# Designs tried in a protein design run: peptides against a protein of PDB entry 3J47. Part 80

Target 1, 121 residues: chain A of PDB entry 3J47
Amino acid sequence: IRLTNQLKSLKGLQSKLKDVVEYLDKVINKELPINHTILGKLQDVFNLLPNLGTPDDDEIDVENHDRINISNNLQKALTVKTNDELMVIYISNLVRSIIAFDDLIENKIQNKKIQEQRVKD
Target 2, 69 residues: chain B of PDB entry 3J47
Amino acid sequence: YEEKEESNLAATKSMVKIAEQYSKRIEEEKELTEEELKTRYVGRQDPKKHLSETADETLENNIVSVLTA

## One batch from the design tools (peptide; made by RFdiffusion4, then SolubleMPNN)

Design b2_p19_2_s3 (from b2_p19_2, 13 letters changed)
Fold by OpenDDE base, seed 2:
Formats: sequence, structure tokens, C-alpha cells
Structure b2_p19_2_s3 (fold): chain B 121 residues (1-121), chain C 69 residues (1-69), chain A 19 residues (1-19)
Amino acid sequence: as target 1 above (121 residues)
Amino acid sequence: as target 2 above (69 residues)
Amino acid sequence: KLLELREKLIEEANKILEK
């Protein structure tokens, strides 16, 4: 369910970005007037997107490093963090699976002992 | 789409909390494994079942965390 | 730390299998 929702959101974002690009191309070609409201919302989205373009400002607060950045440089650091988090989650899942398997094996051993006792009786 | 975006934002905030709770979940998983070991010695299936259930819950939480990441 | 925890869990699992 959650993955499906994320994929749907990503597809929706991709469609919206495509619509914006098509709109911008039409504005550049003077086919449509500049819609200031759409442009303002796009600017807000770009401002919320970690700065893709300016590598120079050192003071990017360490706190924003955790956001899945679509943007390459800050995205690279965020991608590394995301990869580390995914690795932790993967290891945790493996650990849980091992515990669950241990329980299953013990249950199987107990069931075998019970069956052997029933055959002796 | 918007509802899923809100869910993804909530998920991202949850990932930070999950990273903090990860160490705690590992300890809870160890406690469960110890209970399984104890259950093997005591011959009581109930502690073992509880351990298995908690291990499964821990696994599900990790899967949700991976899906959120 | 996480790798060590996994190794411990595998060791405990193996100990359960040997009994």
C-alpha cells in the first residue's frame, strides 16, 4: 500500500512537472500568457527544493541533509544518507527474519518430538 | 496524489524517529531471542510465541521504514 | 554495531538449532 502511494505521488509529480515544462515552452513561444499564479507556485516548489545550482554557500544547515533530494550535489549527500538508512532497515529486516526462522525451527523440532512420542505410545 | 505526498512527508519524519528507535528495536529483538532460548529450556511454547510475534512486529516496522525511505 | 548485532542473532539462532 505505502509503496503504491509513493509511486502514485511520484507519477503525479512527474505529470505536473511535464505540464509545467509544456506551459513554460508555450510561454517562451508566446502561445500563452504567463500565468503568474502557476509561476509563483513553481517558484515556491523550487525554493522548497534544495538549491540545485549554487554549490557555494557553505552554511546549508546540516538538518536538511536528510530530505530525499532530487538535486545532484545536495542530493548526493542526501542519497548517501538515504542509502545508509536503507542499509540499516535492510539489516534490521534480516535480523527479524533470522529470529522468525529460529522460532520456526524450534517449533518444528518440538512438533517432531511430539510426533515421535505419539508413535512410541 | 496530494494525500500520498502528505503520507510521504509523514513517512520521512518517521524515518528519523525510526533511526533513533532502531537501536531500541535491536534490543527488543535480542530480548525476544533470549525468551526463545528460555522457552527452549523451559519447554513453554507461549514465551516462544510472544518472541516470534515481537520479532514479526519488529520486521514489519523495519519493512515500513524501508518503504518510507 | 549493526553487523555485530546481526552476528549475535545468527549465533543465537545457531545455538537454538543445535539444541
Scores: peptide ipSAE 0.430, ipTM 0.846, DockQ to the pose 0.103; fails the geometry check
Fold by OpenDDE base, seed 4:
Structure b2_p19_2_s3 (fold): chain B 121 residues (1-121), chain C 69 residues (1-69), chain A 19 residues (1-19)
Amino acid sequence: as target 1 above (121 residues)
Amino acid sequence: as target 2 above (69 residues)
Amino acid sequence: KLLELREKLIEEANKILEK
């Protein structure tokens, strides 16, 4: 269920991003005014981009971030906020992983000491 | 799409809350690492196990946070 | 701040590994 919802959201986001890109291209070409609603929705999507979780998406997001930064300061701020949140989560996970590894290493060391003691006896 | 957007909005709100709690989690992780250090000195397996379990719980919470984010 | 926290955790992990 969750994965399916995430995939659906990703597909929806991808479609929306495509629409935004197309809209931005039209704005660059002076064919259309900047649609603040689309940008706001894109910002919401980017604020949800932490859910996209792929390194390839992060690279696409950086390129999109630069493009969005040019178009909308609010979108930039939201993307920065999202990036900060992602960074916090990433660092938290790394920290927890390090702690878990430290515990595993210590457990292995203890097991080794127990084995060495059994060999001496 | 709307349900997923709402779920993503809820996830984003959860991520903000996680980010707010991140500083606290980092402090809890530091406390855990300090407790591991103390457990190594005391040679008590039980405190070390408790620290490991708490670190694992902290990891799980971060993973859930990342998955929810 | 977050980077500093990570560094502190790595340092603490290393101290644990050195024991």
Scores: peptide ipSAE 0.405, ipTM 0.839, DockQ to the pose 0.083; fails the geometry check
Fold by OpenDDE base, seed 5:
Structure b2_p19_2_s3 (fold): chain B 121 residues (1-121), chain C 69 residues (1-69), chain A 19 residues (1-19)
Amino acid sequence: as target 1 above (121 residues)
Amino acid sequence: as target 2 above (69 residues)
Amino acid sequence: KLLELREKLIEEANKILEK
């Protein structure tokens, strides 16, 4: 039962990670705007994942508890790693958005200058 | 357990390497933005467009690298 | 480090926008 639940959680995480990759690829391709809400929800899910693996304090033998704690620590470490990766992705997307905005403003300024030149001619 | 720990360690090392590469690419993007500023003074549209495109490509490669790690 | 780099990029972007 526990291994099956861990496997199911891992599969769910893998599926979600795949969805994030697909979303990021769409943002890279300018097909979709950056949805900060999706990234925030993804971060929340990753932050909650370590807590989903905490068995309630019922009668599980001490040896299993240590293995469970090690597994939980590994899961926490993996979650922290995943959060760090998501943070890097978020920062990268933000930087891209800033560059795109700067380019847009530059294009507008250039268009305005072209229009002013046309009015003077 | 040991195999999983080794895999996690390898993944963590890969992530550190990706973060270093990302930092380098951000610096390259900054250089591109500075060149755009210089190009605005010169009044040439074409160099600015090329710089913007190069910055976008650099960011895209960074995102793909982070996603594949 | 990443936050500082982002802030520098924003500052450079703003300088570009003011010109």
Scores: peptide ipSAE 0.415, ipTM 0.829, DockQ to the pose 0.109
Fold by OpenDDE base, seed 1:
Structure b2_p19_2_s3 (fold): chain B 121 residues (1-121), chain C 69 residues (1-69), chain A 19 residues (1-19)
Amino acid sequence: as target 1 above (121 residues)
Amino acid sequence: as target 2 above (69 residues)
Amino acid sequence: KLLELREKLIEEANKILEK
């Protein structure tokens, strides 16, 4: 039962990650705007993943307990790594949005100056 | 067990490489923003446009790298 | 490091906006 639940959670996470990848590709192609809420929800899912892997204190034989602990530590390490990667992606997207916004503002200011010159002529 | 450990180690090394590439791209983006700022002071529109385009390309490459990881 | 880079980018963006 517990192993099946872990597999189901992992499959759910994998599917969600695939959906995020597909969304990010669409944003790169300018088909969709960047949605920061999707990234936040993904971070929340990763922060909850370590809690799904902690076996409750049921009497599993000491050798199996150590192997399960090693597997959980590995999963935790992979989760932390994935969180770091997601943070990097989030920061990169934020930087892109800032640069694009700065360019938009500059273009708007230039257009306003051109209009003011035309009114004076 | 050993094959899984080796695969995880390889994946970890790949992630470190991606992080280094990302750090380099962030620095390139920063340089572009500085050039745009300089172009604004000089009143030359063309250098600012080029800077913006290069920043966009850098960000696109970062997103593709993350999607591939 | 990443947070500092973000803050610098925001600061540069704000300087561009204020002109």
Scores: peptide ipSAE 0.418, ipTM 0.830, DockQ to the pose 0.107; fails the geometry check

Design b2_p19_2_s4 (from b2_p19_2, 10 letters changed)
Fold by OpenDDE base, seed 2:
Structure b2_p19_2_s4 (fold): chain B 121 residues (1-121), chain C 69 residues (1-69), chain A 19 residues (1-19)
Amino acid sequence: as target 1 above (121 residues)
Amino acid sequence: as target 2 above (69 residues)
Amino acid sequence: DLLELRNKLIELANELLAK
């Protein structure tokens, strides 16, 4: 369910971005007038996007870690962090699987001991 | 779309919490394994079952965390 | 740290199999 919702949101965002690009192309080609409301919203989106283009500003605080897949350098750092988090989750799942397996083995050993006792009686 | 965006934002906040809880979950998993080891020596099934249940819960939480990541 | 944790879990599983 959650993954499907994330995928749907991503697809919706992609479609909207495509519509914006198509609109901008039409405006550049003078086929349609500039919609100031759409441009304002797009500018707001770009301002919320981590600065993709300027390598120089060293100081921007580490806090905005989680936002996916648009800006290569900050995205690279964010991607590395995301990969590390995914690795942690993967290892944790593996650990839990091992524990569950150990419990199954123990249950099997106990069942075998009970059967051996019943055969002796 | 908006509902899913809200879910993604909540998921992101949950990821930060998961990072903090991850160390705790690892320790809880170790404790469960120790309890299982102790239960193997004592022959008491109940502590082992509790360990298994906590391990499963820890797995589910990790899966949810991955899905949120 | 994560690799070490994994190795410890594998070791624990092997100990459980050996009993």
Scores: peptide ipSAE 0.417, ipTM 0.843, DockQ to the pose 0.078; fails the geometry check
Fold by OpenDDE base, seed 3:
Formats: C-alpha cells, sequence, structure tokens
Structure b2_p19_2_s4 (fold): chain B 121 residues (1-121), chain C 69 residues (1-69), chain A 19 residues (1-19)
C-alpha cells in the first residue's frame, strides 16, 4: 500500500514535470501565451527547490532537512540523514534480535536442565 | 497524490515520535535484560519469557518505523 | 560473551540516535 502510493505520487510528479516542460517549449516557440498561474506555481516550486548552484552556504536549516529530496547536494544531505536514521533503526532491530536470541538460548539451557533432572528421578 | 502526501506527513511525524520512543524502548529493553539475569539466578522461567516478549515487541516497533520511513 | 555484545550494540544504537 505505502510503496504503491509513493510510486503513484512519483508518477504524478513526473507527468506534471513533463507537462510543464512541454508548456515551456510551446511558450518559447510562441505557440501559446504564458500561463501566469502555472508559471507562478513553477516559480514557487523552484524557490522551494534547494539551491542546486551554490556550494558555500553551510547554514542548512535543520527543519527542512527531513522532508524534501529535491536538489542533488541538499538531496544528498537529506539522503545521508535518511540513511543515518534507517541505520539507527537497523541497529536497534539487531540489538532486539540479539536479546531475543539470548533469551531463547537461556530457555533452551533451562529446558535441558529440567529434562536431565527428570531422567535422574 | 494528496492522500499519499498526507500519509507521508503523518509518517514523518510518527518517525519523530519513534525517535523519542526509541530511547525509552532501549531503557525498557535494559530493564527486561536485568529481569532475565535475575531469573537466571532464581531459576524461574517466567521473567525471562516476559523479557523475550518485550524484546520482540520492541523489534516489531522498529520494523514498523523502518516501513514508515 | 552475549551480554557484553548486547550492551555494546545498545551503546552503538544510542550513538547513532544522537547524530
Amino acid sequence: as target 1 above (121 residues)
Amino acid sequence: as target 2 above (69 residues)
Amino acid sequence: DLLELRNKLIELANELLAK
């Protein structure tokens, strides 16, 4: 379900981007007038896109880092953060699995001791 | 599309909550391990079983967190 | 031993969460 929704959203975004490119090409070719509403929304999207071009601004506001995989360098930083979070969850799962395994081993040892005692009685 | 965006926002909020709960879950896991150690000394199986069950629940919560990430 | 390994894994998990 979740992966399907993600794929559907990505496909919708891809289709919309394609439509925007086709529209921009038609405007450049003077085939259609500039739709100011679409252009304004596109400008808003570009302003929300992390600045792809300037390597020097170290002040990545911590709040925007978790949500938007949009620009390659900031997208890389966001991807790194997401990977770090996934790694934490993975390590936590490993720890839990090891604890559960330790408990199973001890239960097995106790069961063996109980069986050995029953054979002696 | 909108339904999925809303689901992703809810999932992100859930991740923040999971990170807060993670520290608490680690502490709960330590407490259960102490109970297992006590059970090993007392020779009682019941506290050890409870530790295993809580470790499993903690594991399930982490898996749900990964699936929500 | 398994207890030491467990404690080390918990420590590593906490360090990762702190980043």
Scores: peptide ipSAE 0.438, ipTM 0.841, DockQ to the pose 0.701; fails the geometry check
Fold by OpenDDE base, seed 5:
Structure b2_p19_2_s4 (fold): chain B 121 residues (1-121), chain C 69 residues (1-69), chain A 19 residues (1-19)
Amino acid sequence: as target 1 above (121 residues)
Amino acid sequence: as target 2 above (69 residues)
Amino acid sequence: DLLELRNKLIELANELLAK
């Protein structure tokens, strides 16, 4: 259920982001006027995003490629964090599985000893 | 969409809490394993069963945590 | 052997949590 909801939210965000990019491209090409309401909502979304490093005011010309690289670095850092969390969970599950397996082996050994005693009686 | 985002935020907070509780759960699992060892020497079945049940519960909680991550 | 395996697994889990 939770994973399905996360996937649905991610798909919705991806679709909305695509629509925003398409809108921004039309505005840059002067095909549509700047919609202040959409821009305000986009700004709110960016303010909720962890600080994508404000490029210092002076170099306006750092091309869209470096922004994609910074976004990729943040996304990479988030991916690394997620991978670390998944690794911890995986190891925890492995440890529990081994303990459960050891308990099964001990139970089997005890059952065998009980059967051997019953055959001697 | 918003309900799912709220659920993801709640899950992230739960993961932080799980990380803190994880060390305690490992210690509890170790205590159970030691009790199973003692039971193996004493020849009593009851402590071993309780240990196995607690290990299984700990495993289920981790699986649910992974599925919710 | 099983006890040693359990102890090693618990140690590995604790090391992972400490990172």
Scores: peptide ipSAE 0.408, ipTM 0.832, DockQ to the pose 0.468; fails the geometry check
Fold by OpenDDE base, seed 1:
Order: sequence, then C-alpha cells, then structure tokens
Structure b2_p19_2_s4 (fold): chain B 121 residues (1-121), chain C 69 residues (1-69), chain A 19 residues (1-19)
Amino acid sequence: as target 1 above (121 residues)
Amino acid sequence: as target 2 above (69 residues)
Amino acid sequence: DLLELRNKLIELANELLAK
C-alpha cells in the first residue's frame, strides 16, 4: 500500500509537471493566456496530496505513521518548490511580453512621426 | 529510502541553482533594456532594436532551461 | 508608462526568485 501510494503521488506529480510544460509551450506560442490555469492546476495538486498520503487502514504502527507524515511533508515541500519555480517562469514570460509590447509601441510612434513628416513635405 | 532522500536533496539543490541562474539572466535583460532606453533618447532606432532582441533571446533561454529542468 | 510597467514586472520577478 505505502509504495503504491508513493508511486501514485509521483505519477500524479509527473503528470502535472507535464501539463505545466505543455501549458508553458502554448503560452510561448501565444495560444493561451498565462495566469489562471497554472495556479489552478497547482492548487489541484496541493488538494490531491493529502488524499494520496492518507492510509485507508487504522492498523499501521506508530513508527509507520511518523514516516508517512515525513514523506507527506517532503512531498508537500517539493510541490511548493515546484509551484514557486512555475511562478518565476510565468513572471519572466510576462516581463518578456511587456518588453516586446514596449518595442511595438515605440515602432508605431516612429512610424507615425515619419508619416507626419511626409505629409508636411 | 535513504537513496531516494539523497536523490530528492540533489534535485532540490539543482533547482536552487537553476533559480539563481534565472535571476542573473533577468538582471542581464534589465541592463539591456536600460541601454535601449538610452538609445531611444539618442534617436538611433537600430541599436535599441538589437538590445531588445538580445533581451528576448535571454528570456527564451531561461524558459527553455526551466522547462527542461 | 510602459517603461514603468516593465520595471515593476522585473521587480516582481526578482521578488519571486528571492522567496
């Protein structure tokens, strides 16, 4: 049971990580808006983590209970860390998008100035 | 159990290193943008565009690095 | 205005990396 739960949790984390990568690829391609889906999926993982760590059987010795709690805390910490990294990636992509937008605005302003000069000549 | 703990610790240390590298690349991008702003005041469009393109490339490399980590 | 927005986003990115 414990090994199976750990393997299930790891598979769940792996699947979520894959989903996040796929989402980030879509954002890079300008196909999807960045913010809500990543945070929602991360919250879903945090909500699933407690359910994956609950042993169904009341008969597990006290020593096993402490080890299960340590494992769940470690998995939670890893999930938090993964969430923080994803937030950093998201913010960086947003910064890049704003830089690109600023350049586009500058190009438009310059084009307008050139057109105004041509009308005066 | 111990081997798995060691592997998780190593992975965590690798992630911290990636975050530090990412922070440094973001700072480099900021510097490029400041130079672009200075170039805008001089009225030289081409140098500003080149700095913007370099900043974009730096960000792209950061994104790819985090996605592959 | 756009420059200020850019600077704010970069600041937010640094704050996230510092956590």
Scores: peptide ipSAE 0.431, ipTM 0.834, DockQ to the pose 0.525; fails the geometry check

Design b2_p19_3_s1 (from b2_p19_3, 11 letters changed)
Fold by OpenDDE base, seed 5:
Structure b2_p19_3_s1 (fold): chain B 121 residues (1-121), chain C 69 residues (1-69), chain A 19 residues (1-19)
Amino acid sequence: as target 1 above (121 residues)
Amino acid sequence: as target 2 above (69 residues)
Amino acid sequence: DKVLEIENEKAEALKEWYS
C-alpha cells in the first residue's frame, strides 16, 4: 500500500511537471499568455525543491528526504546516507537469517537424537 | 496523491524510529542465541523454540524496514 | 547477489550438519 501510494504520487508529480513544461513551451512560443498564478505556484514548488545546480556546497541542510535522487551535492550526500542505511538493514537481515539457520540446524539435530533414542528403545 | 505523500512521509519518520530500535533488536537476537546454546546443554526444547521465534520476528521486522525504506 | 550467495552458503552448512 505505501509503495503504491508513493508510486502514484510520483506519477502524479511527473504528469504535472509535464503539463507545466508544455504550458511553458506554449508561452515561449507566444501561443498562450503567461498565467501569472500558475507561474507563481510553480515558483513556490521550485523553491521547496533542493536547489539544483547552485555551486555553493556550503549551506546544504542535511534534513531533507533521503530518497530523492536530486543531482545536487546535497542529493549526493542524501544518496550516500540512504546507501548506508540500506547497508545496515542488509547486514541486520543477514544476521537474522544466520540465527534462523542455526536454530533450524539445532532443531534437526534434536529431532535426529529423538529418532535415534526411539530406535534403541 | 496527497494521501500517498502523507503516507510516505509517515513511513520515512517510522524508518528513523526503526533505526533506533534496530540495536535493541540485535540484542534480542543475541539473547535468543544464548538461550539456544543453554538449551543444547540442558536438553530442554522449549527455550530453543522461543529463541527461534524471536529471531524470526526480528528478521521479519528487518524485512519490513527494508521494504519501507 | 551477495545475499543469495550467503543464503546458499548457509544452506550448504545446514546440509553438512545434517549429514
Scores: peptide ipSAE 0.484, ipTM 0.843, DockQ to the pose 0.014; fails the geometry check
Fold by OpenDDE base, seed 4:
Structure b2_p19_3_s1 (fold): chain B 121 residues (1-121), chain C 69 residues (1-69), chain A 19 residues (1-19)
Amino acid sequence: as target 1 above (121 residues)
Amino acid sequence: as target 2 above (69 residues)
Amino acid sequence: DKVLEIENEKAEALKEWYS
């Protein structure tokens, strides 16, 4: 479910990004005025969905290659952050697993001791 | 799409929170391990079991965090 | 797989520690 939702969001973002690009192209071609609302929505999407990594969506100003780059950089940074978080989680899981193994080993040792005591008695 | 976006946003926020909680969970895990060690010395199975359970819970939380991430 | 390998190694290390 979560993965599906993420995929759907990504697809939506992709579609929106495409729309923004198309809009920007039209603006560049002087076919349409700059739509600030689209830009705002795109910014909102980027703010809300940092993981969607639509660099183009945050500052879709076709004229502003710098803004696109900033968005891309932000997405990249967010991706890195996500990776770091995943690494932390991974390490935590490993630590927990180790603790669990330690407990299992201890339990086994205790059981062995109990058995040895029973044999002596 | 909006629902998914909201879910992803929530997940992202949760991941940040998880990152913060991760440090706390690590500490909790350490505490559990110490309790297990103490239980081994005292010969009381119950404290050891409790530590193990706490460690398992910590692991589970980490797994959930990873899955959320 | 790598995670499992690390876990196994840790388990072995723990066994040695208790041993």
Scores: peptide ipSAE 0.492, ipTM 0.853, DockQ to the pose 0.016; fails the geometry check
Fold by OpenDDE base, seed 1:
Structure b2_p19_3_s1 (fold): chain B 121 residues (1-121), chain C 69 residues (1-69), chain A 19 residues (1-19)
Amino acid sequence: as target 1 above (121 residues)
Amino acid sequence: as target 2 above (69 residues)
Amino acid sequence: DKVLEIENEKAEALKEWYS
C-alpha cells in the first residue's frame, strides 16, 4: 500500500510536470496565454525543492535527508542515508534468518537422535 | 495525491521510531540465541523453543520495517 | 538481488551444518 501510494504520487508529479512543459510550449508558440496560477504553484514547489544549483553545503536541513528525491546534492545525501538504513534492515533480516536456521538445524538433530533411539529399542 | 503524501510522511516518522526499536530487537535476538545455546548444552528443549520464538518475532518486525521503508 | 544472494548463502551454510 505505501509503495503504491509513493508511486502514485511520483506519477502525479510527472504528469503535472509534463502539463507544465506542454503549456510552456503552447505559450512560446502563442497558442495559449500563461496560466499564472499553475506557474505560481510550480514556482512554490521548486522553492521547496532543495536548491539544485547552490553549492553551499551548510543549509542542508537534517529533515531533508529522509526524502529520496532524485534531485542534486541534497538528494544525493538523502540517497546515501536511505542506503545506509536499508543496509541496516538487510543485515537485521539476515541475522534473524540465521537464528531461525540454527533453531531448525537443532530441531532436525534432535529428531534424528529420537529416531536412532527408537530403532535401538 | 495529498493523502498519499501524508501516508508517506507518517511512514517516515514510523521509520525513525523503528530505528530505535531495532536496537532493542537486536538485543532480544541475542538473548534468545544464548538461551538456545544453553538449552543445547543442558538438553532442555523449552529454553531453545523460547529463543526460536523470540527470533521469529524479531524477524517479523524487521520485515514490517522493510515494508514501511 | 543482493538479498537473495545472502539468503542463498545462508541456505547453503545450513545444508553444511546438517551434513
Scores: peptide ipSAE 0.500, ipTM 0.849, DockQ to the pose 0.016; fails the geometry check
Fold by OpenDDE base, seed 3:
Order: C-alpha cells, then sequence, then structure tokens
Structure b2_p19_3_s1 (fold): chain B 121 residues (1-121), chain C 69 residues (1-69), chain A 19 residues (1-19)
C-alpha cells in the first residue's frame, strides 16, 4: 500500500512536469499566453529542488539528509544517509533473528533431553 | 497523491524515532537472551519462552521500521 | 539480493547449530 502510494505520487509528479514542459514550449512558440499562476507554482517547486548544477556548495544542510534525490549533491548525501539507516535496520533484524533461532535451538535441546529421560524411565 | 505524501512524511518521522529506539531495542534483546541463559541453567522453560517472545517482538518492530523506510 | 543472501546464510547457520 505505501509503495503503491509512492508510485502514484511519482507518476503524478511526472505527468505534471510533462504538462509544464509542453506549456513552456507553447509559450516560447507564442501559441499560448504565459499562465502566471502556473509559472509561480513552478518557480516555487524549482526553489525547493536541490541545486543540481552547482558542484561547489558542499554544505549539505543536515535537515534534508533523509530525502532520496538522485540527481544532485544533496541527493547523494540523502542517499548515503538512507543507506546507513537501512543498514542499521538490517543489522537489527539479523540480531533479532539470531536470538530467536538460539531460543528455538535451546527449546529443541530441552525437548530432546525430556524425551531421553522418558525412555530411560 | 496528498494522502501518499502525508503517509511518507509520517513514515520519515517514524524512522527517526526508530533510530533512537533501536539502541533500546538492542538492549531489550540482550536482556531476553540473558533470561534465556538463566532459564537454561535452571531448567525452567517459561523464562526461555518469554525471552524468545521478546526477541520476536523486537524483530517485528525492526521489520516494520524497514517497511516504513 | 544481499539481504536475502545474508538471511539464508543465517538460516543455514542456525540449522547447523540445532543439529
Amino acid sequence: as target 1 above (121 residues)
Amino acid sequence: as target 2 above (69 residues)
Amino acid sequence: DKVLEIENEKAEALKEWYS
């Protein structure tokens, strides 16, 4: 369900971006007037996007580390942070699995001992 | 789309909380293992079972955290 | 894929320990 919602959101964004590109092309060709409201919203979106083109701003603000953005230095930093978090979760799961298995083994050993005692009696 | 965005935001916040709680969960898992060891020495099955259950709960929480990420 | 591989390895190790 969560993954499906994420995919839907991404598809919606992709469609919107395509529409914007088509609109901009029409405006450039003087086929349609500029919609100022749409342009304003688009500008806001671009301002929120990590700066893709400027390699020099190494100062990745700590706050945005969790957002996986593929194309930008900021996206790389976010990707690294996400990978680290996933690794921690994975290790935790492994530890829990090991503990659970150890308990199962101990239970089996105890059951075997009980059976052996019953046979001797 | 808005519902999905809200869900993703909530999941991100949950992940931060999970990271903080992870250390505590590891400690809880260790405590369960110690109880299991004690049960092994005493020959009591009940403490071992309880330890196993706690370990399982800890594992489940980690899985949920992974799914949320 | 790597996660799955690690899980399988753990499962095998646990089987050996149980034996």
Scores: peptide ipSAE 0.495, ipTM 0.848, DockQ to the pose 0.017; fails the geometry check

Design b2_p19_3_s2 (from b2_p19_3, 11 letters changed)
Fold by OpenDDE base, seed 1:
Structure b2_p19_3_s2 (fold): chain B 121 residues (1-121), chain C 69 residues (1-69), chain A 19 residues (1-19)
Amino acid sequence: as target 1 above (121 residues)
Amino acid sequence: as target 2 above (69 residues)
Amino acid sequence: DRLLEIEEEKAKAVKEYYE
């Protein structure tokens, strides 16, 4: 179920990216005016998807470069947050593994002690 | 698409909760280890068993967190 | 890689316990 949802999201993203490219091409060719609402939604998507920078946004005026940099900073911040979460999960797994190992060792020691007592009887 | 987005949002919220739960899980793990140590010295098998069970639960929760991430 | 290293350390500790 989770993997299927991820695949669906990726497919949706791919379709959206295609639509964006088509829209941008039409805007570049002056076939359509710039739609601010679409641009805002696109920015939101880019903030969520750090690697999906449309190279064509680099051609827009110097003021847009600062906005792009802000978006990149947000993406970096999100990446850092994700890394922190992954670290926590990793450490937790390690701790659990260590505890499980300690229990196994203790169980083995107990079993050995029981066997030694049986031999003495 | 909307269903998947909702699922992703729920997963993200779960991750935030996992961070809080992680601190609690670490403490639970420490408690289990202390109980095991006490059981080893006093011959109290029951505290040791309880510690092992808590450690297992902590491990399971971490695995679920990894799968959710 | 770290998980593998931990598993190896555990395996070593188990071996030491059995000796």
Scores: peptide ipSAE 0.458, ipTM 0.843, DockQ to the pose 0.015; fails the geometry check
Fold by OpenDDE base, seed 5:
Structure b2_p19_3_s2 (fold): chain B 121 residues (1-121), chain C 69 residues (1-69), chain A 19 residues (1-19)
Amino acid sequence: as target 1 above (121 residues)
Amino acid sequence: as target 2 above (69 residues)
Amino acid sequence: DRLLEIEEEKAKAVKEYYE
């Protein structure tokens, strides 16, 4: 369900972006007048997007490091954070797995001892 | 789309919480391992079983965290 | 790669346990 919703959101965004591009192309081709309202909304969207073009490392908001990589430079920082988080999760899983194996081994040893005792009796 | 976005935001917040929980789970896992070691020496099966169960739970939680991330 | 290595190590440990 969660993944499906994420995919749906991404698809919706993609469709919207496509529509915007098509609109912009029509405006460029003088097929449609420039709609200032639409342009304003697009500008707002772009402003909400992490700046793709400004390489300035300084605008990487630290708060965005922990967030899912939405866009470009901020996206890079977000990617790093995501990577770190995934690494932590991986290590945790590994540790749990090791503990589980240790328990399994111990159980096996105990079972062997029980069997040996039964054979001696 | 809006519902999905809200869900994603909630998931992100949950990830932060999971990170904190993960640290706690690691500590719990260590405690269980110590109990298993003690049980090995004492020959009591019950503490070892408990440790194993806790370790399994910790693993499961980590897996869920990974899937959420 | 690291995950793979860990999994391989676990697999070896399991194998040794069953032998």
Scores: peptide ipSAE 0.484, ipTM 0.847, DockQ to the pose 0.015; fails the geometry check
Fold by OpenDDE base, seed 4:
Structure b2_p19_3_s2 (fold): chain B 121 residues (1-121), chain C 69 residues (1-69), chain A 19 residues (1-19)
Amino acid sequence: as target 1 above (121 residues)
Amino acid sequence: as target 2 above (69 residues)
Amino acid sequence: DRLLEIEEEKAKAVKEYYE
């Protein structure tokens, strides 16, 4: 359930991001005015994402490319962080599994010893 | 979407917490292993069982963390 | 893939223990 929700949210975010990019391209091309609602939703998404520098409405040209790049870098960094967390969780699970296995082995050894003692009696 | 986003955010926060907890869990796992080793030497089943139970609990917590991640 | 490898190694270790 949680994973599915996360995936859905990620897909939704991806779709929204695509829409925002398309919108921004249209705005850059002066085909559409800046939609404040989309920007607000994007800001909410970005706020839920670590503070990617909000592109201020001002001078679009050179700074926007750098800001988009910063945003992408932050998203990438977040993705990397998520991957690192997943790796840590994986390693933890592995360690727990190893411990459980060790306990199983010990139990088996004990059972074998008990059986051997019974045979000697 | 909003519910999932909230869930993902909560999960992400949980993952960060899990990362911290993971480090702690690794330490707890080491302690359990030490207790198991001690139990093997003492021949008392109870400490071994306790170590096993703690290891299982640690494993379960990791699984839950993975599922939460 | 790594998880699978670890599980395989564990399975092998369990098998070796039971032998």
Scores: peptide ipSAE 0.477, ipTM 0.852, DockQ to the pose 0.016; fails the geometry check
Fold by OpenDDE base, seed 3:
Structure b2_p19_3_s2 (fold): chain B 121 residues (1-121), chain C 69 residues (1-69), chain A 19 residues (1-19)
Amino acid sequence: as target 1 above (121 residues)
Amino acid sequence: as target 2 above (69 residues)
Amino acid sequence: DRLLEIEEEKAKAVKEYYE
């Protein structure tokens, strides 16, 4: 469900972006008049996007570490953070699994001892 | 789309909480293991079961965190 | 790779438990 929702959102964004590009191309070619309302909204969206243009600003304190920013630098930073988080989650899962297995092993050993004792009796 | 976005935002917030709670979950898992160890010496099933259950809960939370990430 | 290794260790532990 979550992945499906994310995928749907991404697809929607992709479609919208494509429509915007097509619209902009038509406006540039003077095939359609400029829709000022759409352009204003698009400009707002671009202002919310991480600035792609300055390669040298290394450590943009990206507040939103989890959002894969369109900007390569921000995306890279977000990717690193995501990888670290995934690694932590993985390790945690492994630890939980190990503990669960240890408990299972202990239970099995106890059961075996009980069975052996019953056979001796 | 809006529902998915909201879900993703919630997932992101959950990931942050998971990161903060991860250490606590590890400690809880250790406590469960200790209870299992104690169960070897004292009452067999209940402490061990409790430890196992806590470990399972910790694992489940980690899985949810991974799915959210 | 590390996750895979952990899974393998768990699988081994489970196998040992059932033996």
Scores: peptide ipSAE 0.499, ipTM 0.851, DockQ to the pose 0.015; fails the geometry check

